# Peptides against a protein of PDB entry 5ONS: the designs that were tried, part 40

Target 1, 181 residues: chain A of PDB entry 5ONS
Amino acid sequence: MFKKFDEKENVSNCIQLKTSVIKGIKNQLIEQFPGIEPWLNQIMPKKDPVKIVRCHEHIEILTVNGELLFFRQREGPFYPTLRLLHKYPFILPHQQVDKGAIKFVLSGANIMCPGLTSPGAKLYPAAVDTIVAIMAEGKQHALCVGVMKMSAEDIEKVNKGIGIENIHYLNDGLWHMKTYK

## One batch from the design tools (peptide; aimed at target 1 Q42 R83 K87)

Design b2_p24_2_s2 (made by RFdiffusion4, then SolubleMPNN; from b2_p24_2, 8 letters changed)
Fold by OpenDDE base, seed 1:
Structure b2_p24_2_s2 (fold): chain B 181 residues (1-181), chain A 24 residues (1-24)
Amino acid sequence: as target 1 above (181 residues)
Amino acid sequence: SLEEALKEAAELAEEGKREREAAE
């Protein structure tokens, strides 16, 4: 989603959200990411304005005090930014790729099944369309936010093709955006 | 580089930890 993303070229505008909209978004976030609930008031304090950075390709980034928190495309589900995920690594279920898959993940490539079933990888139960944090063998912090394109069960069974779609990864355009005020 | 990004990630992780601890 952000392979060719550049803040200077791809951001259109920024709007401040109304209270009612914020409430709706918070509820959605809790529904999508139950683990965020105890911390949501800290992440998004009531006193602080919530803004949406509108980008090309119908991408919207939810921000508070310039911190990039979540993003979505075409009013689809919200994804946490890696920066938020690193602060709150438990808000997504994890999947772990083997060491050999790292370079491909960081090039924006989708995660292939063998990279999730090989020695060094760890595959955890997850349904199709689940948003997951992509961890890597020997690394402590998520490399990527992805979406399960196959269930964990099917990944193990079929073991070929795209297991997880790469949505946002370290050193992509969103990562380098860092803040927006 | 990956190393630099992971360093930033580690810093964010520590920041998050501090934030949570302060809230408790």
Scores: peptide ipSAE 0.760, ipTM 0.966, DockQ to the pose 0.933
OpenDDE base, seeds 2, 3, 4, 5: peptide ipSAE 0.746, 0.754, 0.745, 0.757; ipTM 0.963, 0.965, 0.963, 0.965

Design b2_p24_2_s3 (made by RFdiffusion4, then SolubleMPNN; from b2_p24_2, 11 letters changed)
Fold by OpenDDE base, seed 2:
Structure b2_p24_2_s3 (fold): chain B 181 residues (1-181), chain A 24 residues (1-24)
Amino acid sequence: as target 1 above (181 residues)
Amino acid sequence: SEEEALKEAEELAKEGEEEKKKAE
């Protein structure tokens, strides 16, 4: 989503959200990520305005105090930014790729099934379309946010093709954006 | 900590790029 993303070229505008819209978004976030509920007031304090940074390709980034929290495309599901996920790693279920897959993930490549079934990888139960944090062997923090394109069960059985779609990864355009006020 | 997370992330990104370049 952000492989060729540049803040200067791909950001269109920024709008401040109304309270009612914020409430709706918070509810959606809790629905998507139930574990975030106790932390939501910390992540999105009531006193702080919530903004949407509108980008090209129908991308919207949810921000509070310039911090990039979540993003979505075409009013689809929200994804946490890696920066937020690093602070709150429990927001997403995890999958782990082996060391050899790191360079490909960081190039924006989708995660192929063998990279999730190989030694050094860890595949946890997850259904198709589940948003997941991609971990790397020997690392503590996520390198990618992805979406399961196959269930964990099918990844193990079929063991070919795209297991997880790469949505957001370290050193992509969103990562480099850091903040937006 | 956030600082540690950022540090690891930056290191990981750097390592990934270096490995990619070596493979090219």
Scores: peptide ipSAE 0.302, ipTM 0.799, DockQ to the pose 0.066
OpenDDE base, seeds 1, 3, 4, 5: peptide ipSAE 0.261, 0.157, 0.299, 0.260; ipTM 0.779, 0.763, 0.796, 0.781

Design b2_p24_2_s4 (made by RFdiffusion4, then SolubleMPNN; from b2_p24_2, 10 letters changed)
Fold by OpenDDE base, seed 5:
Structure b2_p24_2_s4 (fold): chain B 181 residues (1-181), chain A 24 residues (1-24)
Amino acid sequence: as target 1 above (181 residues)
Amino acid sequence: SLEEALEEADKLAEEGKKEEEKAK
């Protein structure tokens, strides 16, 4: 989603949200990520304005005090930014790729099944379309936010093709955006 | 670089831990 993304070229505008809209978004976030509920007031304090940065290709980024928190495309589900995820690693279920897959993940490539089933990888139960944090063998922090394109069960059985779609990864265009005030 | 990104991730993780401690 952000492989060729550049803040200067791909941001269209920024809007400040009304209180009622913020409430709706918070409810949606809790629905998507139940574990975030106790933390949501800390992540999005009531006293702080919430903004949406509108980007090309129907991408929207939710921000508070310049911090990039979540993003979505075409009114789809919200994804946490890696920066938020690093602060709150528990908001997504995890999958772990092997060491050999790291360079591909960081190039924006989708995660292939063998990278999730090989020694050094850890595959956890997850349904298709589940948003997941991509961990890596020997790394402490998530390298990527992805979406399951196959269930964990099917990844193990078929062990061929795209297991997880790479949505947002370290050093992509969104990562380099860092802040937006 | 990847190293720089991981260093940033370390900082973010530490910030998160501090925030969790405040919330307890």
Scores: peptide ipSAE 0.513, ipTM 0.908, DockQ to the pose 0.945
OpenDDE base, seeds 1, 2, 3, 4: peptide ipSAE 0.472, 0.140, 0.471, 0.470; ipTM 0.899, 0.663, 0.900, 0.899

Design b2_p24_3 (made by RFdiffusion4)
Pose (drawn by RFdiffusion4):
Structure b2_p24_3 (pose): chain A 181 residues (1-181), chain P 24 residues (1-24)
Amino acid sequence: as target 1 above (181 residues)
Amino acid sequence: SHEEEAEELYEEGEKEREEHLEEE
């Protein structure tokens, strides 16, 4: 989603949200990520203004104190930014690719099933369309936010094709936009 | 590097979570 994204060519503007809208978004975040509920007062303090950074192709980035928290396209599901995920790794279920796939996902490639079924990789049960944190064999921190395109069981069996769609990866355009200011 | 930044964010998030739980 952000492979060729930068602030100049992709950010149209930034709107500050009203209380009515903030509550609705928080509710959606709760529905989508149940375990995030106890942490929202910390991530989105009552005191701080909440802004949406509007981007080309109907991408929205939710910001608080200039920190990028979540993003979505159209009115689709919210995804945590990798920076937010690094602070709260438990927000998402995990999938671990083998170390050989790291170079490909850092270049924006989708995750193929061999990257999840090979030694060094760990594949956990997941239904299709689940938003997952991509972990790397031998790495402590997540490197990609992905969406299951095939269920985990299908990935083990079919073992060919895109297993996980690469949505956001370390040092993509979104990662380079450290803060909005 | 991005690995250093990720580690800093992890440590920051851990510290903030501990402080928040202590306040409870």

Design b2_p24_3_s1 (made by RFdiffusion4, then SolubleMPNN; from b2_p24_3, 8 letters changed)
Fold by OpenDDE base, seed 4:
Structure b2_p24_3_s1 (fold): chain B 181 residues (1-181), chain A 24 residues (1-24)
Amino acid sequence: as target 1 above (181 residues)
Amino acid sequence: SAEEEAEELAKEGEKEIKEALEKK
């Protein structure tokens, strides 16, 4: 989603959200990520305005105090930014790729099934369309946010093709934004 | 820290990507 993304070229505008809209978004976030509920007031304090950075390709980034928290495309599901996920790693279920897959993930490539079934990888139960944090062998923090394109069961069974779609990865255009005030 | 690991991992990845491209 952010392979060719640049803040100067791809940001259109920024809007401050109404309270009612914020409440709706918070409810949606809790629905998508139940584990976030106890932390949501810390992530999105009531006293702080919530903004949406509108970008090209119908990308919207949810921000509070300049911190990039979540993003979505075409009013689809929200994804946490890696920066938020690093602070709250439990927001997403995890999958782990082996060491050899790291360079491909960081090039924006989708994650192929063998990279999830090989030694050094860890594949946890997950349904298709689940948003997941991609961990790397030997690393403590996620390198990618992805979406299961196959269930974990099917990944193990079929073991070929795209297992997880790469949505956001370290060193992509969103990562380089850092903050937006 | 998370930021340090992320930057290191990004740097390592970039290096590996470059090396992989050079081998092609």
Scores: peptide ipSAE 0.368, ipTM 0.834, DockQ to the pose 0.043
OpenDDE base, seeds 1, 2, 3, 5: peptide ipSAE 0.248, 0.294, 0.341, 0.141; ipTM 0.772, 0.801, 0.819, 0.709

Design b2_p24_3_s2 (made by RFdiffusion4, then SolubleMPNN; from b2_p24_3, 10 letters changed)
Fold by OpenDDE base, seed 4:
Structure b2_p24_3_s2 (fold): chain B 181 residues (1-181), chain A 24 residues (1-24)
Amino acid sequence: as target 1 above (181 residues)
Amino acid sequence: SSEEEAEKLAKEGEEEIKEYLEKL
């Protein structure tokens, strides 16, 4: 989603959200990520304005105090930014790729099934379409936010093709954006 | 505090990215 993203070229505008819209978004976030509920007041303090940064390709980034928190495309599901996910690693269920997959993930490549079933990888139960944090062998912080294209069960059984779609990865255009005020 | 922990994790993430970039 952000492989060729640049803040200067791809940001269109920024809007401040109404209170009612913010409430709706918070409810949606809780629905998507139930574990985030106790943390939403810390992540999105009531006193702080919430903004949407509108980008090309129908990308929207939810921000508070310039921090990039979540993003979506075409009004689809919200994804946490890696920066938020590093602060709150429990927002997403995890999957772990082996050491050899790191280079490919950081190039924006989708995660193939063998990279999730190999020694050094850890595959945890997850349904298809689940948004997941991609961890790496020997690392503590997520390197990627992805979407399960197969269930964990099917990844193990089939062990061929795209297991997880790469949505956002370290050093992509969104990562480099860092903040927006 | 939970805020301090979150900021700590963020900082640790910024340091660990250097290790990730070594793979490029």
Scores: peptide ipSAE 0.451, ipTM 0.911, DockQ to the pose 0.117
OpenDDE base, seeds 1, 2, 3, 5: peptide ipSAE 0.382, 0.448, 0.425, 0.408; ipTM 0.889, 0.909, 0.901, 0.893

Design b2_p24_3_s3 (made by RFdiffusion4, then SolubleMPNN; from b2_p24_3, 10 letters changed)
Fold by OpenDDE base, seed 5:
Structure b2_p24_3_s3 (fold): chain B 181 residues (1-181), chain A 24 residues (1-24)
Amino acid sequence: as target 1 above (181 residues)
Amino acid sequence: SSEEEAEELAKEGEEELKKELEKL
């Protein structure tokens, strides 16, 4: 989603949200990520304005005090930014790739099944379309936010093709954006 | 801090990726 993303070229505008819209978004975030509920007032304090940064390709980034929190495309599900996920690693279920897969993930490549079934990888139960944090062997911080293209069961059985779609990764255009005020 | 560790991981990853691209 952000492989060729540049803040200067791909950001269209920024809008401040109304209180009613913020409430709706908070409810949606709790629905998508139930574990975030106790933390949501810390992540999105009531006193702080919430903004949406509108980008090309119908990408929207939710921001508070210039911090990039969540993003979505075409009014689809919200994804946490890696910067938020590093602060709150429990927002997403995890999958772990082997050490050899790290370089490919950080190039924006999709995660292939062998990288999830090999020694050093850890594959946890997850359904198709589940948004997941991609961890790596020997690393404590998520490398990537991805979407399961196969169930964990099918990844293990088939062990070929794209297991997880790479959506957002370290050093992509969104990562380099850092803040937006 | 968690943020500093994350930035370090990103830098390490970038350096690793650069090294791999130089081998191609």
Scores: peptide ipSAE 0.236, ipTM 0.776, DockQ to the pose 0.083
OpenDDE base, seeds 1, 2, 3, 4: peptide ipSAE 0.054, 0.032, 0.030, 0.033; ipTM 0.664, 0.623, 0.631, 0.600

Design b2_p24_3_s4 (made by RFdiffusion4, then SolubleMPNN; from b2_p24_3, 11 letters changed)
Fold by OpenDDE base, seed 5:
Structure b2_p24_3_s4 (fold): chain B 181 residues (1-181), chain A 24 residues (1-24)
Amino acid sequence: as target 1 above (181 residues)
Amino acid sequence: SSEEEAEKLAKEGEEEIKKALEKK
């Protein structure tokens, strides 16, 4: 989603949200990520304005105090930014790739099944379309936010093709954006 | 900090990619 993203070229505008809209978004976030509920007031304090950065290709980034928290495309599901996920790693279920897959993930490549089934990888139960954090062997922080294109079961059985779609990864355009005020 | 460690991880990853590209 952000492989060719540049803040200067791909951001259209930024709008401040009304209280009612913020409440709706918070409810949606709790629905998508139930574990976030106790933390949501810390992540999005009531006293702080919430903004949406509108980008090309129907991408929207939810921000508070310049921090990039979540993003979505075409009013689809929200994804946490890696920066938020690093602070709150429990927001997403995890999958772990082997050491050899790291360079490919960080180049924006989709995660292939062998990278999830090989020694050093850890594959956890997950259904198709589940948003997941991609961890790496020997690393503490998520490399990538992805979407399961196959179930964990099918990844193990088929062990060929794209297991997880790479949505947002370290050093992509969103990562480099850092903040937006 | 978590942010510093994440940034370090990102930099390490960038270096790994560069090395991989040089080997090809």
Scores: peptide ipSAE 0.226, ipTM 0.753, DockQ to the pose 0.083
OpenDDE base, seeds 1, 2, 3, 4: peptide ipSAE 0.129, 0.151, 0.199, 0.143; ipTM 0.696, 0.750, 0.736, 0.707

Design b2_p24_4 (made by RFdiffusion4)
Pose (drawn by RFdiffusion4):
Structure b2_p24_4 (pose): chain A 181 residues (1-181), chain P 24 residues (1-24)
Amino acid sequence: as target 1 above (181 residues)
Amino acid sequence: TELEEILEEEEEEVKEAGGELPVP
């Protein structure tokens, strides 16, 4: 979603949200990520203004104190930014690719099933369309936010095709936009 | 499950670290 994204060519503007809207977004975040509920007062303090950075192709980025928290396209599901995920790794279920796939996902490639079924990889049960944190064999921190395109059981069996869609990866355009200011 | 246990450990780590982990 952000492979060729930068602030100049992609950010149209930034709107500050009213209280009515903030509560609604928080509710959606709760529905989508149940375990995030105890942590929202910390991630989105009552005191801080909440802004949406509007981007081309109807991408929205939720910001608090200039920190990028979540993003979505159209009115689709929210995804955590990798920076937020690094601070709260438990927000998402995990999938671990083998170490050989690291170079491909850091270049923006989708995750193929061999990257999840090979030794060094760990594949956990997941239904299709689940938003997952992509972990790497031998790495402590997540390197990609993905969406299951095949269920985990299908990935084990079919073992060919895109297993996980690469949505956001380390040092993509979104990662380079460290803060909005 | 194994994944639930990993996520619970990560949540406890965040609690021990004063509520958040540093970004690498």

Design b2_p24_4_s1 (made by RFdiffusion4, then SolubleMPNN; from b2_p24_4, 7 letters changed)
Fold by OpenDDE base, seed 2:
Structure b2_p24_4_s1 (fold): chain B 181 residues (1-181), chain A 24 residues (1-24)
Amino acid sequence: as target 1 above (181 residues)
Amino acid sequence: SELEEELKKLEEEVKKAGGSLPVP
């Protein structure tokens, strides 16, 4: 989503959200990520305005005090930014790729099944379309936010093709966009 | 910090792999 993203070229505008819209978004976030509920007031304090940065390709980024928190495309599901995920690693279920897969993930490549079933990888139960944090063998912090294109069961069984779609990865255009105020 | 070091290492891997680079 952000492989060729540049803040200067791909941001259209930024708007401050109304309270009612914020409430709706918060409810959606809780529905998507139930574990975030106790932390949501810390992540999105009531006293702080919530803004949405509108980008090309119908990408929207939720921000609070310039911090990039979540993003979505075409009013689809919200994804946490890697920066938020590093602060709250429990927001997403995890999958782990082996060391050899790191360079490909960081090039924006989708994660193939063998990279999730190989020695050093850890594949946890997850359904299709689950948004997941991609961890790497020997690393503590997520390097990618992805979406399961196959269930964990099918990844293990079929063990070929795209297992996880790469949505946002370390050092992509969104990562480079540290803040927006 | 430990986080910064880890992220730096990952960013270096991006460079070596020819991945996305930050725009100056």
Scores: peptide ipSAE 0.054, ipTM 0.630, DockQ to the pose 0.034
OpenDDE base, seeds 1, 3, 4, 5: peptide ipSAE 0.028, 0.034, 0.036, 0.044; ipTM 0.581, 0.580, 0.615, 0.627

Design b2_p24_4_s2 (made by RFdiffusion4, then SolubleMPNN; from b2_p24_4, 8 letters changed)
Fold by OpenDDE base, seed 4:
Structure b2_p24_4_s2 (fold): chain B 181 residues (1-181), chain A 24 residues (1-24)
Amino acid sequence: as target 1 above (181 residues)
Amino acid sequence: SEQEEELARLEKEVKEAGGSLPVP
């Protein structure tokens, strides 16, 4: 999603949200990420304005005090930014790729099934379309936010093709944006 | 590899920027 993203070229505008819209978004976030509920007031304090940064390709980034929290495309589900996920690692279920997959993930490539079933990988139960944090052996922070294109069960059985779609990865265009005020 | 070295640098950057489990 952000392989060719640049803040200067791809940001259109920024809009401050109404309280009613913020409430709706918070409810959606709790629905998508139940584990975030106890932390949501810390992540999005009531006193702080919530903004949406509108980008090209129908990308929207939810921000509070300049921090990039979540993003979506074409009114789809919200994804946490890696920067938020690094502060709150538990908001997504994890999957771990092997060491060999790291270079491909960092190039924006999708995660192939063998990279999730090989020694050094860890595959946890997850349904198709689940948003997941991609971890790597020996690393403490997520490398990527992805979407399960197959269930964990099917990844193990089929062990061929795209297991997880790479949505946002370390050192992509969104990562380099850092903050937006 | 160059990518592994870059990842290590990024990991350090994240940690220094406050990437960790929050305290309740």
Scores: peptide ipSAE 0.471, ipTM 0.862, DockQ to the pose 0.112
OpenDDE base, seeds 1, 2, 3, 5: peptide ipSAE 0.037, 0.040, 0.096, 0.245; ipTM 0.612, 0.593, 0.619, 0.681

Design b2_p24_4_s4 (made by RFdiffusion4, then SolubleMPNN; from b2_p24_4, 8 letters changed)
Fold by OpenDDE base, seed 3:
Formats: C-alpha cells, structure tokens, sequence
Structure b2_p24_4_s4 (fold): chain B 181 residues (1-181), chain A 24 residues (1-24)
C-alpha cells in the first residue's frame, strides 16, 4: 500500500474530525480490535483533536497530536501503523517469518507460505483475511502489518503461494512519515 | 547491512518512545 508512497506527493489534505465521527471511529476500532478498548482513551484522549490525512489511492490516515495511528483504504478495515503497533503489540495477532524472509518483507514482497512454515518461523492459528503483525525470527518488534490470504491451516497444508499480503512494512512510505501535524 | 541498521534504528526508536506497553 505504501511501497511508492511519499508524503509530499501523495498527501492531498488533512481534516479535523467532528466529535460524533470520532466516536464512530472509536467504536469501529473496538470492534476490529477488542483488546484495544482499555487503551483507546490513552491513544485517543477526548481532549485531543483527531485528524484524517487524506492521501492518493483513497488512503486515509488517522492522527492524534501528529502521531500516525491507523490507516485504511477505500473505507475498508483499519490497520494500525507499525509505530502504534510497537507501543501496543497486542492489537494484532502475530505471525513470525524466518530470517531468510526478512529481506523480502522489507522490500514490500508478499509473504510466501514456506517463509511461515520453515524452521525459525512460527505460524499461529488465524483465519483468512485476518490482519496480522509480522514478526521476524530473533526480533522483538513487528516488521510488517499484513493480511492472511490463506488460513494458517491451509498455509501448513498447501505450503505454496502467497500466505500473507504485505500491507505496511518497516521503511516504507508510511514509516517515513514520522509525524503529521 | 542496511537491514541490520534499520532493525537497530527500529529498536532505538521504540525504546525512545517508551517501549511497548504490557498486555492487560
């Protein structure tokens, strides 16, 4: 989603959201990520304005006090940014790729099944279309936010093709947006 | 390698930001 993304070229505008809209978004976030509910007022304090950064390709980034928190495309599901995920790693279920897959993930490549079934990888139960945090063998923080294109069960059984779609990864265009005020 | 440097920077940035919060 952000492989060729540049803040200067791909941001269209930024709008401040109304209180009612913010409430709706918070409810959506809780629905998608139930475990975030106790933390949501800390992440998005009531006193702080919430903004949407509108980008090309119908991408929207949710921000509070300049921090990039969540993003979505075409009003689809929200994804946490890696920066938020690092603070709240429990927001997403995890999958772990082996060492050999790291360089490909960091190039924006989709994650192939063998990178999830090989020694050094850890594959946890997850249904197709689940948004997941991609961990790497020997690393403590997520390198990527992805979407399961196959269930964990099918990844193990079939063990070929795209297991997880790479959505947002370390050092992509979104990552390089440290803040937006 | 460049990858190693990025990963190191990641860890440092997360650390500066206060690290990860515990799971309830």
Amino acid sequence: as target 1 above (181 residues)
Amino acid sequence: SEQEELLKKLEEEVKKAGGSLPVP
Scores: peptide ipSAE 0.116, ipTM 0.738, DockQ to the pose 0.099
OpenDDE base, seeds 1, 2, 4, 5: peptide ipSAE 0.041, 0.036, 0.109, 0.040; ipTM 0.587, 0.593, 0.644, 0.574

Design b2_p24_5 (made by RFdiffusion4)
Pose (drawn by RFdiffusion4):
Structure b2_p24_5 (pose): chain A 181 residues (1-181), chain P 24 residues (1-24)
Amino acid sequence: as target 1 above (181 residues)
Amino acid sequence: EEEIEEEHEEIEEESDEFAEELSE
């Protein structure tokens, strides 16, 4: 989603949200990520203004104190930014690719099933369309936010095709936009 | 609250360092 994204060519503007809208977004975040509920007062303090950074192709980025928290396209599901996920790794279920796939996902490639079924990789049960944190064999931190395109069981069996769609990865355009200011 | 802010700042620095290491 952000492979060729930068602030100049992709950010149209930034709107500050009213209280009515903030509550609605928080509710959606709760529905989508149940375990995030106890942490929202910390992530989105009552005191801080909440802004949406509007981007081309109807991408929205939710910001608090200039920190990028979540993003979505159209009115689709919210995804945590990798920076928010690094602060709260439990927000998402995990999938671990083998170390050989790191170079490909850092270049924006989708995750193929061999990257999840090979030794060094760990595949956990997941239904299709689940938003997952991609972990790497031998790495402590997540390197990609993905969406299951095949269920985990199908990935083990079919073992060919895109297993996980690469949505956001380390040092993509979104990662380079450290803060909005 | 200050301790949480400091922790988040440390995690942010570590995230940048980790991302730089993988890019090399």

Design b2_p24_5_s1 (made by RFdiffusion4, then SolubleMPNN; from b2_p24_5, 12 letters changed)
Fold by OpenDDE base, seed 3:
Structure b2_p24_5_s1 (fold): chain B 181 residues (1-181), chain A 24 residues (1-24)
Amino acid sequence: as target 1 above (181 residues)
Amino acid sequence: DEELKKEWEKIDEELDKFSEELAK
């Protein structure tokens, strides 16, 4: 989603959200990520304005005080940014890729099944279409946010093809954006 | 390999910076 993303070239505008809209978004976030509810007031304090940064390709980034929190495309599901996920790693279920897959993930490539079934990888139960945090072997912080294109069970059984779609990864355009005030 | 190590170092550097920010 952000492989060729540049803040200066791909941001269209920024709008400050009304309180009613913010409430709706918070509810959506809780529905998607139930574990975030106790932390939502910390992540999105009532005193702080919430903004949407509108980008090309129908991408929207939810921000508070310049901090990039969540993003979505075409009004689909919200994804946490890696920066937020690093602070709150429990927001998403995890999958772990082996060390050999790292370079491909960081190039924006989708995660193939063998990278999830090989030694060094850890595959946890997850249904298709689940948004997941991609962990790296031996590392504590996620390097990618992805979407399961196959269930964990099917990944193990078939062990061929795209297991997880790469949505947002370390050092992509969104990562380098860092803040937007 | 070397490319993997370089990318891994980038991650470490970014993560270190982030960790420092979290410690503030």
Scores: peptide ipSAE 0.182, ipTM 0.662, DockQ to the pose 0.045
OpenDDE base, seeds 1, 2, 4, 5: peptide ipSAE 0.023, 0.028, 0.030, 0.031; ipTM 0.491, 0.550, 0.521, 0.538

Design b2_p24_5_s2 (made by RFdiffusion4, then SolubleMPNN; from b2_p24_5, 13 letters changed)
Fold by OpenDDE base, seed 5:
Structure b2_p24_5_s2 (fold): chain B 181 residues (1-181), chain A 24 residues (1-24)
Amino acid sequence: as target 1 above (181 residues)
Amino acid sequence: DKELEEKWKKIDKEFDEFSKELAE
């Protein structure tokens, strides 16, 4: 989603949201990520304005006090930014790829099934369309936010093709967009 | 926040190590 993204070229405008809209978004976030509810007031304090940065390709980024928190495309589900995920690593279920897959993930490539079933990888139960954090063998921090294109069960059985779609990864255009005030 | 700064420093350092490994 952000492989060719550049803040200067791809950001259109920024709008401050009304209170009623913010309430709706918070409810949606809790529905998508139930584990975030106890932390939501810390992430999005009531006293602080919430903004949406509108980008090309129908991308929207939710921000508070300049911090990039979540993003979505075409009014679909919200994804946490890697920066938020690194602060709150529990908001997404995890999948772990082997060492050999790291360079491909960091190039924006989708995660292939063998990279999730090989020694060094760890595959956890997850249904299709689940948003997941991509961890790597021997690394502490998530490398990528992805979406399950196959269930964990099918990844193990079929073990061929795209298991997880790469949505946002370290060193992509969104990562380099550190803040937006 | 000093704690957050230290955490991000660790993240940046880890990523720099990734970059070096990829360059080799």
Scores: peptide ipSAE 0.058, ipTM 0.642, DockQ to the pose 0.231
OpenDDE base, seeds 1, 2, 3, 4: peptide ipSAE 0.024, 0.023, 0.021, 0.030; ipTM 0.514, 0.519, 0.478, 0.541; seed 1 fails the geometry check

